# Ledger of designs, part 63: peptides against a protein of PDB entry 3EFO

Target 1, 262 residues: chain A of PDB entry 3EFO
Amino acid sequence: SQLADLYKSCETDALINFFAKSAFKAVLHQPLKVIREILVNQTAHMLACYRKNCASPSAASQLILPDSMKVLPVYMNCLLKNCVLLSRPEISTDERAYQRQLVMTMGVADSQLFFYPQLLPIHTLDVKSTMLPAAVRCSESRLSEEGIFLLANGLHMFLWLGVSSPPELIQGIFNVPSFAHINTDMTLLPEVGNPYSQQLRMIMGIIQQKRPYSMKLTIVKQREQPEMVFRQFLVEDKGLYGGSSYVDFLCCVHKEICQLLN

## One batch from the design tools (peptide; aimed at target 1 S61 L65 K70 L250)

Design b2_p24_7_s3 (made by RFdiffusion4, then SolubleMPNN; from b2_p24_7, 12 letters changed)
Fold by OpenDDE base, seed 3:
Structure b2_p24_7_s3 (fold): chain B 262 residues (1-262), chain A 24 residues (1-24)
Amino acid sequence: as target 1 above (262 residues)
Amino acid sequence: VPLSEENLKKIEEEVDAALAARAA
């Protein structure tokens, strides 16, 4: 069917880019609450239409996502949680303006990374492998106190270190004997020269490749205050300023779809 | 009607696969 073909050809990245720019433009003349509601409604309507007209018959209570939109709710939630669409007084006007301007000029590839960062388990690096480590979901639940993770969203890069990170890895990356000795004020990794350090630097280089902006590196220690900044980029978790977790949002979308189909 | 645990699990598996494919 024509509708089925449409859904097959639809790309989530393009949709998110469109929704983001549309919403961020609307901020200038519509209340944030209205904009958020529109985004949720649009999401629900698209998915409801698919469920009704394209999806295989199933129980009405089933949430079914098109193949091309499996990650749509994930990214939509990220968009809704962006500071531009939040009305919290703790968020400065300057910050909203800055991020709004950034997104308004982003291409599809840039915006998808911006809204959903790459989170890489660096502690699992195989120095003999030429492949990047598999990214994990952007949630605290995927972190480990024994792990080291690299997060990048096209604008910022964070190296997060668990309190129980392996000393050998710490030595390999920072040339210091322990977690406590890591200096978080540095924005560049030292040239240690061992295979692990070289591999990490290579990965960072690959991530930086084809990105329009040079990402500044921030070193983050678990349980230190600056970690809060890092946690803001764990976009699937509940937001600091009232944003929902991905699971909560998914349930919300499901509820809306059910209402539309009843 | 709330999302069932089974359905949620299925969706999560699909999302995991989709995200993994995007990162590859």
Scores: peptide ipSAE 0.633, ipTM 0.948, DockQ to the pose 0.781
OpenDDE base, seeds 1, 2, 4, 5: peptide ipSAE 0.612, 0.614, 0.631, 0.619; ipTM 0.945, 0.946, 0.949, 0.946

Design b2_p24_7_s4 (made by RFdiffusion4, then SolubleMPNN; from b2_p24_7, 13 letters changed)
Fold by OpenDDE base, seed 4:
Structure b2_p24_7_s4 (fold): chain B 262 residues (1-262), chain A 24 residues (1-24)
Amino acid sequence: as target 1 above (262 residues)
Amino acid sequence: VPLSAEALEQIEEQIEAELARRDA
């Protein structure tokens, strides 16, 4: 059907870019609450339409997504949790304006990474491989105290270190004997020169080369205060300012879809 | 009708696959 073809041709990355720009434009003229409601409704309507007209019959307890929109709810939740769309007074007007302007000028690929960061398990690096490690979901549940993770969203880069991260990796990356000796005020990794350090630097370089903006590196130790900033980029988790977890949002969307179809 | 645990698991697998494709 023509409708089925439409869904096949409509990829999530382009949709999110469109929705983001549309919403961020609307911020100037509409209440944030209304904008958020519209985004949720649009999401629900698109998915309800697919379920009704394109999908095979399935149990009401299932959420049926087009292949091209498998991650649409994930990204939509990220958009909804962006500071531009939050009404919290803790978020400065300047920050909202800055983020708004950034997104308004972003291409599809940039906005995709911006809303859903790439989180890489650096502790699993194969120094003999030229491939990037497989990214993990942006959630605290995917972190480990024994792990080291690199997060990048096109604007910021974080190197997160678990409290029990391997001393050999700490030595390899920072040339210090232990986690406690890592200086988190550093914005550049030292040139240690071992294969692991070189591999990490290469990965960081690859990530940076794909982005139009220079990403400043922030070193984050688990359980230190600056980790709270890092955790805000774990976009699938519940946000500090009341944003929903992905699971909660998914349930919300499902509820709305059911309401539309019943 | 709420989402089942099984439904959530299926979605999780799909998301992981799509994210992997994105990052490839």
Scores: peptide ipSAE 0.400, ipTM 0.899, DockQ to the pose 0.805
OpenDDE base, seeds 1, 2, 3, 5: peptide ipSAE 0.382, 0.392, 0.388, 0.380; ipTM 0.890, 0.896, 0.895, 0.892

Design b2_p24_8 (made by RFdiffusion4)
Pose (drawn by RFdiffusion4):
Structure b2_p24_8 (pose): chain A 259 residues (1-239, 243-262), chain P 24 residues (1-24)
Amino acid sequence: SQLADLYKSCETDALINFFAKSAFKAVLHQPLKVIREILVNQTAHMLACYRKNCASPSAASQLILPDSMKVLPVYMNCLLKNCVLLSRPEISTDERAYQRQLVMTMGVADSQLFFYPQLLPIHTLDVKSTMLPAAVRCSESRLSEEGIFLLANGLHMFLWLGVSSPPELIQGIFNVPSFAHINTDMTLLPEVGNPYSQQLRMIMGIIQQKRPYSMKLTIVKQREQPEMVFRQFLVEDKGGSSYVDFLCCVHKEICQLLN
Amino acid sequence: ELVPTQTFDEYLASDENVVTFEEV
């Protein structure tokens, strides 16, 4: 009968999986604007209830989120930015209908990765003694012109190359000497390489391991290339609203529920 | 407008799940 126990026991990934499927089913029944509004208001409602009933007294300039829901807003914003709940500019209806379908079948492990892609820094890789590098936030702010990154959501795998990308790596991987020497349209498996091209293929394997669909590898050269597509998977950035924007929005309506 | 005074990294590193805002 205590609300504190309800919140202390929640799982964001499980909640995100439900909201996503619930919203994706509703796409075939209600205006998308109506669906998004329900999502945002339900999110503000859950948090406002915690604020007025469980949270110890705190200043109004603060937005209080339970531990169980610490990353719930970030993921909810990712759902709202997703092309299924978004619109016309680019992204075919065939792409929307397809992604809407893929999510309807997903388990928790799949939806977590689908809505928050895994961004791995490759240029800072520890040679032959690896075990998959630490992940980095899904934002352009964590990309470096000197860096090479791996981004995966379970369906797509992007190998991102910066402009001042170390030629040493571009050689040990693409077998070519320089950055401008790579052609994106040749997105096939590169072998050779002794220390790196192997350590990279090792992590590309480990990532695919638990994943049902074999991912489509897409190489992205930084500055003005196909990168426009890649930017979509940096879900923390604006690309809908940014993470911070959404957070700013939820607090407004949580305050509107004046308490 | 209200803007968070904390970064997302600071928020993730924090033991408190409180986001502080300032008026801009």

Design b2_p24_8_s1 (made by RFdiffusion4, then SolubleMPNN; from b2_p24_8, 7 letters changed)
Fold by OpenDDE base, seed 3:
Structure b2_p24_8_s1 (fold): chain B 262 residues (1-262), chain A 24 residues (1-24)
Amino acid sequence: as target 1 above (262 residues)
Amino acid sequence: KLVPTMTLDEYLASDESIIDFEEV
């Protein structure tokens, strides 16, 4: 009963904030590999304890989580794949140090967005609506060569353009005739002044609202070199530098729990 | 190899926090 109450009181966003700060503090005196192992073990032990003491009887083939922790694994995987805990060649030591310091001061809402970005299909914008488009999951499977997507994690903002993105939208956003004419060196969208451009700018403003840091905009063309950096923010996918996919991580957690309960 | 018997979309849409796995 006491354990059940504890699990019911836990929220994924609070837990990930706690784990992130504890792990990022540990970076100062422990190897990254050890820190990652500890995080996985802590996750497995916590969920194994729940399965043993709180969950209803079920088949051993099932991964059972408290309702409040339904999405804990995806956020934990995002934490494990963060450049502070999993170094990437394209991320400098200074940048990793900077991100570590930022996360150490982040509140629950900020850290949640930081580890799992918001990905918006802006090619679906209705210029007559003031509502934001519904976010899609951070995976390449959700992208479209015909689409334009805005990604934001509270620190960075990316505008990703598919190779077959609509010319009319390109014209509307960039005031150029085609995909090939887009200058990816720009960090600001031109003030074109049409309804679509204004709507996009409004959305960007809303995303920036209530965020403690100003997000720099990076324009990314599909199949160009900078897209590799963008893809690292698709946190549900398998990482280029050793990070697991969401599915693979779930399998890993399940295996660990089974081992603990056998 | 363990694989889930449901998609992640199905899992997230479900009222339950349960994922079934099978060995393939």
Scores: peptide ipSAE 0.514, ipTM 0.932, DockQ to the pose 0.937
OpenDDE base, seeds 1, 2, 4, 5: peptide ipSAE 0.263, 0.475, 0.346, 0.340; ipTM 0.863, 0.929, 0.882, 0.891; seed 4 fails the geometry check

Design b2_p24_8_s2 (made by RFdiffusion4, then SolubleMPNN; from b2_p24_8, 7 letters changed)
Fold by OpenDDE base, seed 2:
Formats: structure tokens, sequence, C-alpha cells
Structure b2_p24_8_s2 (fold): chain B 262 residues (1-262), chain A 24 residues (1-24)
């Protein structure tokens, strides 16, 4: 994906790792609200400083970022929307503690994947290709009712199926005749043995490769209740618990910078 | 309300790290 390509050449991965660990360490001693405010403030100040001192003169209506930080805002927003930094009662203390501890030990590559998952359109798989399908951005707008998508963040793996997923693919993956017959309680894909099934399993294997934790597979049907859990990983969208979308966060950052510079 | 004048796709595809905003 464009985002992935940009991120590989950026220092954003290192920055988000640093900010995440700093914030998650602070959780032990500071209120979550304060931590979130600090993160937003730091982001705004950093970018304001760049705008003021490093960027070429431009209109105040423009948000100017260093090239190395082009995608920093989306990752920062993902961090802000992480359960560790949310004070919602719906999030268990155990889950917060678990994720906090995990992130505290993550390297740059792991944290990058953790905060911004891979979302792969596996319905477009070329069974003759050894290449992974190009990841799409983590937004509901990239999903298709006719599609099947694999999402992974290093800890969780989801196989999302649109309500109109092709029966032939369903048969190929699950060895069942239709969408309705898919058992969402399964955590392992059957070894059907056809090229498509084999390719999918290969992809899953590649994704699992070099990850320190085994990702449990969750099968998700569109419009069923468990889809809500899946949607939480569509990190560019508005969060379930009040988090902003990518666009909204950009607007927020821009406003903060303008306030600092004007 | 501030809104970007470009889509996120356009922003990401651009060689520049610039987003233009306008009041609507």
Amino acid sequence: as target 1 above (262 residues)
Amino acid sequence: ELVPTMTLDEYLASSESIIEFEEV
C-alpha cells in the first residue's frame, strides 16, 4: 500500500515506538487524559516547530509535515485510540495491562504493525503468484461486501468475509457451500488442499513469520456481532469509543499548530 | 469546519507532505 511504502522510508516508525513506550510507561503514574493531551501537544509542537523553523513559507491553511513524518499523524492517532490510553469501562484492566506490557517490549517493526495492521484483500489472490496481495488502508471504505480480507496486527488475525463473498472462495477456504454455513467459532482453517486454500495458508504463514506471538485466527462475518471487534482495527476510521478518524485527527493537529503559530 | 481540500489517497500519493485545509 501507499502508506506502507511511505512508512518504510520514514522515521515515523521509530517515533511512534518511542511515543508509545513513553506514554505506556506514564500510564502508571499519570491520568490517561493527561497522557493523551501530552501526546497531542507534543505532536502539534513538533510540527509547529518544523513549520516555523524548517519549512518554506507557505499559507497558514496548509499543514506542512516533514517528509519523514508524512504518516506520523495516522500512527499517533492509532496510539491515542489504543485501549491502553482509553479510560472506557468497556475495556478490561487485564487487556490494558496485557497490551501495555507487550508494547513496552516491542521493536520498531512490531509496534508499527501493532498500531497499523495489515489489511489484505485475499479475494484478489493470484494462486500462481508468490507475491502477497497489496495491503489496503485500514478503513471500512476499503472493504467490499463481495470481498474477503485478512487483517493482522502481530497479536490478532482476522478473516473478514463480506455477506456477498463468492461461494467458490468460501468453498475453497472452508469447504462449505455458502456464507451461512461458515462456522465463526473455528480458530483454524481447514486444510482443503486446493490452490487457493494453500495460498491463503501460505500468506498467513508469512504474516506469522518473525512475529513473537502466535496470532489466533478469528473468523468474522460481515454484519454479525463479532464484526464490531474487527472494526476496531480499522484504525483510520472513527473509533468506537470516541477516537477520531484519520481525517479528523489531521484537522485537529492543524488547528493546534495554527494556534501555536498565530 | 475545517476540511482538507484533498483526499487521503491524494495526500499519500503526493510527493509533498502537505495538506491544504479550507473552512466550510
Scores: peptide ipSAE 0.593, ipTM 0.950, DockQ to the pose 0.937
OpenDDE base, seeds 1, 3, 4, 5: peptide ipSAE 0.564, 0.560, 0.533, 0.488; ipTM 0.944, 0.943, 0.936, 0.928

Design b2_p24_8_s3 (made by RFdiffusion4, then SolubleMPNN; from b2_p24_8, 10 letters changed)
Fold by OpenDDE base, seed 2:
Structure b2_p24_8_s3 (fold): chain B 262 residues (1-262), chain A 24 residues (1-24)
Amino acid sequence: as target 1 above (262 residues)
Amino acid sequence: KLVPKMTLDEYLASSKSIIEFEEV
């Protein structure tokens, strides 16, 4: 994806790793609200400083970031929306504690994936290709009712099925005749043995590679209750429990910077 | 309300790390 490509060339990954660990450490001693506020303030201050001291003169209507931090806001927003910093009813205390501890030990690459998942349109798979499909941005706008998507963040893996996903693909993956017949309680894909199934399994294997933890697979049907959990991983969208969209966060950061510079 | 003049796709595709905002 464009985002992934940009991120790999930036120092944002290191910064997010640092901020995440700092914030997650602070969770033990400070209210979550305060931690989130600090993160936003730090982001704004850092970018304001750049604008003031490093950037070329420009209109106040512009948000200017260092090239190395082009995607910093999106990842910062992901951090702010993480269940460790933004508690959600669907996430248990134990799970939050677990994730917190995991992040504290994560390297830059792991934390990158953790905060911004890979979302792959597997319905577009070329069974003859060894290449992974290009990841799409983590937003509902990138999903389609006719599509099947695989989401992974290094800890969890979701297979999302649109209500109008092709029956032939459903049969290829699950060996069932229709969407309605898919058992969402399953945590393993059947070994159907056709090229499509094999390709999907290969992709899942690649995603699992170099990850320290085995990702549990969750099958998600569109419009069913478990989809709500899945949607929380669409990190660019507005969160259900107080998290902002990427766009809204950009606006917020811009406003904060303007205030600091005035 | 502040909104970006460009889409996120456009921003990401741009060689610059600049987002123009406008009030609507």
Scores: peptide ipSAE 0.506, ipTM 0.931, DockQ to the pose 0.927
OpenDDE base, seeds 1, 3, 4, 5: peptide ipSAE 0.318, 0.491, 0.346, 0.425; ipTM 0.885, 0.927, 0.891, 0.906

Design b2_p24_8_s4 (made by RFdiffusion4, then SolubleMPNN; from b2_p24_8, 9 letters changed)
Fold by OpenDDE base, seed 1:
Structure b2_p24_8_s4 (fold): chain B 262 residues (1-262), chain A 24 residues (1-24)
Amino acid sequence: as target 1 above (262 residues)
Amino acid sequence: KLVPKMSLDEYLASDESIIEFEEV
């Protein structure tokens, strides 16, 4: 899909990997607030320089990015909202340390997926197709109460079920008659054996195949408490701990650039 | 409030990497 092509840009992937590792190294000797400010500043300066030196003349109301960095802002925002760079007491020291160490060793492909997960609408699976479903953007606006979605970021895998997800799919995946009967404590899907179940398992296998870490599966029901954890991976939305949405971050970057160019 | 004149979907689908903002 077009989305997949955009988010697999080599230039953006390399840049975010570099910025992530630089920032995560810096947490050992600099305040988190300073690190976040530096990241925003670097983003703004980079784009300001492009506008000043490379871009065609445009109105001050426009944010102009080089094509190679079209999706850099969304990744940068994801980095800024990562638990390693947050000072919230709700985030354990162990979790920060764990994720920091992981990212410090990640290659470009791994960090890309880590910061921007794959979100797949599996309720529309074609059991006759060998292709993975096209990913949707990581936002609540892309979810449906009638849908079933698989999310993966290289470390975690979530199967999210809408409250009105089709009973036939629930039966196909879990071999239970309804949404209410789904056991969310399981970490493995049952081997039901029907084509849909097999296809889903295949997709999960493909996602896992090239990843260095085994992703634990979490089954999430819409409107249940564990859904809050899942929503943290909808990285284009506003963060739980005060992070900006993708749109808000773009506005922020635009303002910073304008200030630099004035 | 500063808002984009286009949706993010439109931005991402476009061949251009330009977002125009307006104050509302």
Scores: peptide ipSAE 0.523, ipTM 0.937, DockQ to the pose 0.926
OpenDDE base, seeds 2, 3, 4, 5: peptide ipSAE 0.290, 0.188, 0.107, 0.389; ipTM 0.875, 0.825, 0.687, 0.902; seeds 2, 4 fail the geometry check

## One batch from the design tools (peptide; aimed at target 1 Y50 I64 L250 H254)

Design b2_p25_3 (made by RFdiffusion4)
Pose (drawn by RFdiffusion4):
Structure b2_p25_3 (pose): chain A 259 residues (1-239, 243-262), chain P 25 residues (1-25)
Amino acid sequence: SQLADLYKSCETDALINFFAKSAFKAVLHQPLKVIREILVNQTAHMLACYRKNCASPSAASQLILPDSMKVLPVYMNCLLKNCVLLSRPEISTDERAYQRQLVMTMGVADSQLFFYPQLLPIHTLDVKSTMLPAAVRCSESRLSEEGIFLLANGLHMFLWLGVSSPPELIQGIFNVPSFAHINTDMTLLPEVGNPYSQQLRMIMGIIQQKRPYSMKLTIVKQREQPEMVFRQFLVEDKGGSSYVDFLCCVHKEICQLLN
Amino acid sequence: SEVTEILESFRMSSPFPDSHHVYEL
């Protein structure tokens, strides 16, 4: 009967999986604007209820989120930015219908990765003694002109290359000497390489391991290349609203529920 | 009521300690 127990026991990934499927089913029944509004308001409602009933007294300038829901807003914003609930500019209806379908079948492990892609820094890789590098936030702010990164959501895998990308690596991987020497349209498996091209292939394997679909590798050269598609998967950035924007929005309506 | 029913459906076997995160705006 206590609300504190209800919240202390929640699982964001499980909640996100439900909201996503619930919203994606509703796409075939209601205006998308109506669906997004329900999502945002339900999110503000859950948090406003915690604030007025469980949270110890705190200043109004603060937005209080339970531990169980610490990353719930970030993921909810990712759902709202997803092309299924978004619109016309680019992204075919065939792409939307397809993604809408893929999510309807997903388990928790799949939906977690689908809505929050895994961004791995490759240029800072520890040689032959690896075990998959620490992940980095899904934002351009964590990309470096000197860096090479790996981005996966379970369906796509992007190998991102910065402009000042170390030629040493571009050689040990693409077997070519320089950055401007790589052609994106040749997105096939590169072998050779003794320390790195192997250590990279190793992590590309470990990522695919538990994943049902074999991912489509897409190489991205930084400055003005196909990168526009890649930017979509940096779900923390604006690209809908940014993570911070959404957070700013939820607090407004939580306050509107004046308490 | 509907929200409470949703949250009850997604409870863990081991709950978190009673605490929260604060974000200043």

Design b2_p25_3_s1 (made by RFdiffusion4, then SolubleMPNN; from b2_p25_3, 14 letters changed)
Fold by OpenDDE base, seed 3:
Structure b2_p25_3_s1 (fold): chain B 262 residues (1-262), chain A 25 residues (1-25)
Amino acid sequence: as target 1 above (262 residues)
Amino acid sequence: SELLELLKSHQKSVPLPDSYVLIDL
């Protein structure tokens, strides 16, 4: 059917880009709450239509996603949790306006990274390998007190240090003897010159490559005040200011779909 | 999609039962 063909040809990344730009345009003349409700409603209607008209038989307790839209919910949740659509005290009006304008001009690839950051376990680096470490899901559950993680979303770059991060890595990156000695006011890593430092700098360079904007680096220590800002980029977690976890969002969408179909 | 590959690689770590979300091929 024409409808089935539509779902098969759906490009989730492009769809999210479209929804983001539409929502960010609407910010100028509609309340944020209304915009978020519209996005959830659109998501639910789209998936309800699929379940009703295209989906294979399945239990009502299951959330059914077409293969082409398997990552739509996670992206949509990220969009809903973005500071442009969900106000946060730590984000100024000017910063929100700036990010809104940036997204309005973003291509599909840039918006993908912007809404769902890349989170890399830097403490697992092999200095003898040119391979990047495998990214992890953007959740606190994937962090480790013994770890060091690099997060990038195309606009910002964070280096997160666990309270028990290896002293040898701290020495390698910052040229200081311990976690306590790290100066979080720095926006640039020192040029220590050892293999680990060079590898980290290379990775940062690769991440920056082909990005239209230079990402500012923020050093974050676990359990310090600035970590709260960092945690807002862990988009699969429950937000501090009303944003849902990915799991909660899936449940919400499923509930809406059931309401539409029952 | 890089995200799709990431999600696939971490599928077992999703705090949802396998039966909750069905990807319809």
Scores: peptide ipSAE 0.261, ipTM 0.762, DockQ to the pose 0.067
OpenDDE base, seeds 1, 2, 4, 5: peptide ipSAE 0.211, 0.245, 0.256, 0.218; ipTM 0.737, 0.702, 0.705, 0.732; seed 5 fails the geometry check

Design b2_p25_3_s2 (made by RFdiffusion4, then SolubleMPNN; from b2_p25_3, 16 letters changed)
Fold by OpenDDE base, seed 4:
Structure b2_p25_3_s2 (fold): chain B 262 residues (1-262), chain A 25 residues (1-25)
Amino acid sequence: as target 1 above (262 residues)
Amino acid sequence: SSLLELLKSHQKEVPLPDSYVLIDL
């Protein structure tokens, strides 16, 4: 059907970009809560329409996503949890305004990275390989106390270190003997010069490449106060200030779809 | 890797019921 073809051709990344800009524009004249509700409702309506008119018969307990929209829910949840739409005390008003304006001018590619950060397990780096480590899901469950992770969203870059990060890697990156010696006030990695350090710097360069903004580096130690800010970029997790986990969001959308169809 | 690739690789690890989400191809 024509409708089925429409869903098949849907570009979810472009759609999210549109929703983001529309919502961020609406911030000027609508309550944030209302905007979030509208976004959820629109998502549910789109998916309900698909289920009603295009999807193959399935159990009501299943959430049916067309292949073209398989990443729609996760992106939508990220949008809903963004500091522009969900006020957070750790984000100043001016910072929120700044981010709003940035997104209003972002292309599709930039907005993708902005809403769903790239989280890389750099402790798995092979210094003999030119391949970037595979990104992991943006969730605390994917972190490890023994790991070192690089997170980037096009505006910010974080280097997160587990409390049990390998001393040899700490030495390689920071030229200090232990986790406790890492100075988190620095915004630049030292030029240590070993292969691991060089590779990490190369990766950071690749991430920065073709991004319109220079990302400031924040070094984060696990269990220190700044980690709370870092965790807000783990967009699949439940937010500290009212944002849902990805799983909870899926359930929410599914319930709303069912309500629309019953 | 793209988000799509990321989701594909970790789909089985999502703490959802076995048949909770169906991707309709």
Scores: peptide ipSAE 0.275, ipTM 0.716, DockQ to the pose 0.065
OpenDDE base, seeds 1, 2, 3, 5: peptide ipSAE 0.026, 0.185, 0.208, 0.238; ipTM 0.637, 0.718, 0.704, 0.725; seed 3 fails the geometry check

Design b2_p25_3_s3 (made by RFdiffusion4, then SolubleMPNN; from b2_p25_3, 16 letters changed)
Fold by OpenDDE base, seed 4:
Structure b2_p25_3_s3 (fold): chain B 262 residues (1-262), chain A 25 residues (1-25)
Amino acid sequence: as target 1 above (262 residues)
Amino acid sequence: SSLLELLKSHQKAVPLPDSYVLIDL
């Protein structure tokens, strides 16, 4: 059917870009709560329509996603949790306004990265390889106390260090003897000059070169206060200020779909 | 890499049991 073909050809990243811009425009004349509700409703309606008209028979207890929209809920949750749509005390009004304005002009690729950051386990770097480390899901569950992770969303870059991150890597990156000696007020990595440092800098450079905006580096130590800011970029987790985890969002959407169809 | 690539390489699109979420191909 034509409808089935439509869902098969759906470009979720473009759709999210559209929803984001529409929502961010609406911020100027509608309450945030209403905007979020509309987004959830739209998501549910699209998926309910699919279930009703395109999906093969399945148990009502099961959420059905067309393959083309398998990442739609993830992105939608990220959008809903964004500081533009969900007020966060740690984010100033000016910063929120700035981000809103930026997204209004973003292309699909930029908005994709903006809403769902790239999280790289740089402690796994092989200095003999030219390949970038495989990104991990943006969740605390993917972090490790022994790890070092680089997070980037096109506007911000974070270097997160676990409390038990390898001293040799700390030495390699910061030229200090231990985790405790790392200065988190720094916004630039020192020029240590060893292969690991050089490769990390290369990776950071590659990430930066692919984006139109300069990303300020924030160094974050696990269990220190600034980590709270970093964790807000772990978009699949439950937010501190009313944002849902990805899992909870899926459940929410599923319930709404059921309400629409039953 | 894109989110899609990430999901393909590391985990299913939905971090839930198959009994709860079905990806319809």
Scores: peptide ipSAE 0.274, ipTM 0.768, DockQ to the pose 0.070
OpenDDE base, seeds 1, 2, 3, 5: peptide ipSAE 0.243, 0.239, 0.268, 0.246; ipTM 0.692, 0.679, 0.695, 0.756

Design b2_p25_3_s4 (made by RFdiffusion4, then SolubleMPNN; from b2_p25_3, 15 letters changed)
Fold by OpenDDE base, seed 4:
Structure b2_p25_3_s4 (fold): chain B 262 residues (1-262), chain A 25 residues (1-25)
Amino acid sequence: as target 1 above (262 residues)
Amino acid sequence: SELLELLKSHQKDKPLPDSYVLIDL
C-alpha cells in the first residue's frame, strides 16, 4: 500500500533531527511540558497509524514497530531527556542555551550521535585489528567493573574506568600502576607509546575526525562523584533529572497507542 | 544507522520486552 511504502521509506535519523529542531525552536514560545507532550503524542500517532493501516492484526499487548522506525522510540526518548527540554535547575541556563543552539545547526548525522552516544568497550581492543570495537547499548547494565569504556556524542568524550579495570590496561593508558593513581583532572591521555595506547589514541582520532567540534576528554572513575555526569549520557537508563528509561518510555508510548486505537 | 545495527546485534539478548514486535517492511 501507499502508506506501507511511506513507512518503508521513512528515515528515522532525519525525522529525529526534524523533531529536535522543531521542539528546540518551540522552546522559545511554548511551555516545556506542552512540547514534551506533543512529541510523545506525535510518536504515538505515527506508530498507531502504522499499526492500524499497515501492520497485521496482533494482540493489543504487542507493540508493533515498522523496521524503518525501529529506533524512533529510543531517539525520541533521548530527545525528551535532553537538558533543553527537561530544563532542570541542576543544569545552568547557559548550558541549555548552548546545547539548543548547537542542535539547531546540526545535520542529521551529528544529531544522531548527539542524542545517542557511541559507547565503546575499550578493554576489548585488539591491537592487531584496525576495526573499531562494537559499540554497546548506552546503559549502565552494559558496563563492567572490569571494563574501560569510551563514550562520545560529538561534543563530549568520556573515558570511564571500572573499579576493577585491568592494571595492565591502566598502565598502558595512563602509565600509572593502579586505578587509584589515575588523575581524573587530566583532559589528555599521556603518550605512553605502547601499541594499546596508540590504538586508543587512533580510535579517539577516528571518532574526532567525523565530528565538526573538538571533543573535550573527561576521565571518569567508577563510584566517584563525577561519574554522575557520565551516567547522564547513558541515555537508555532512567535520568537523574526526571527522564524515563527507554523501557519505561516504550511502555508509555504503547499505552498511548492503545488509547488511540481503542 | 549505527544505532539500528547496534539494536540488531543485541536482539539475541532480548533488549526489548517480549511484547514488543519489530516488523520488517
Scores: peptide ipSAE 0.022, ipTM 0.588, DockQ to the pose 0.075
OpenDDE base, seeds 1, 2, 3, 5: peptide ipSAE 0.015, 0.022, 0.020, 0.017; ipTM 0.524, 0.561, 0.525, 0.572; seed 3 fails the geometry check

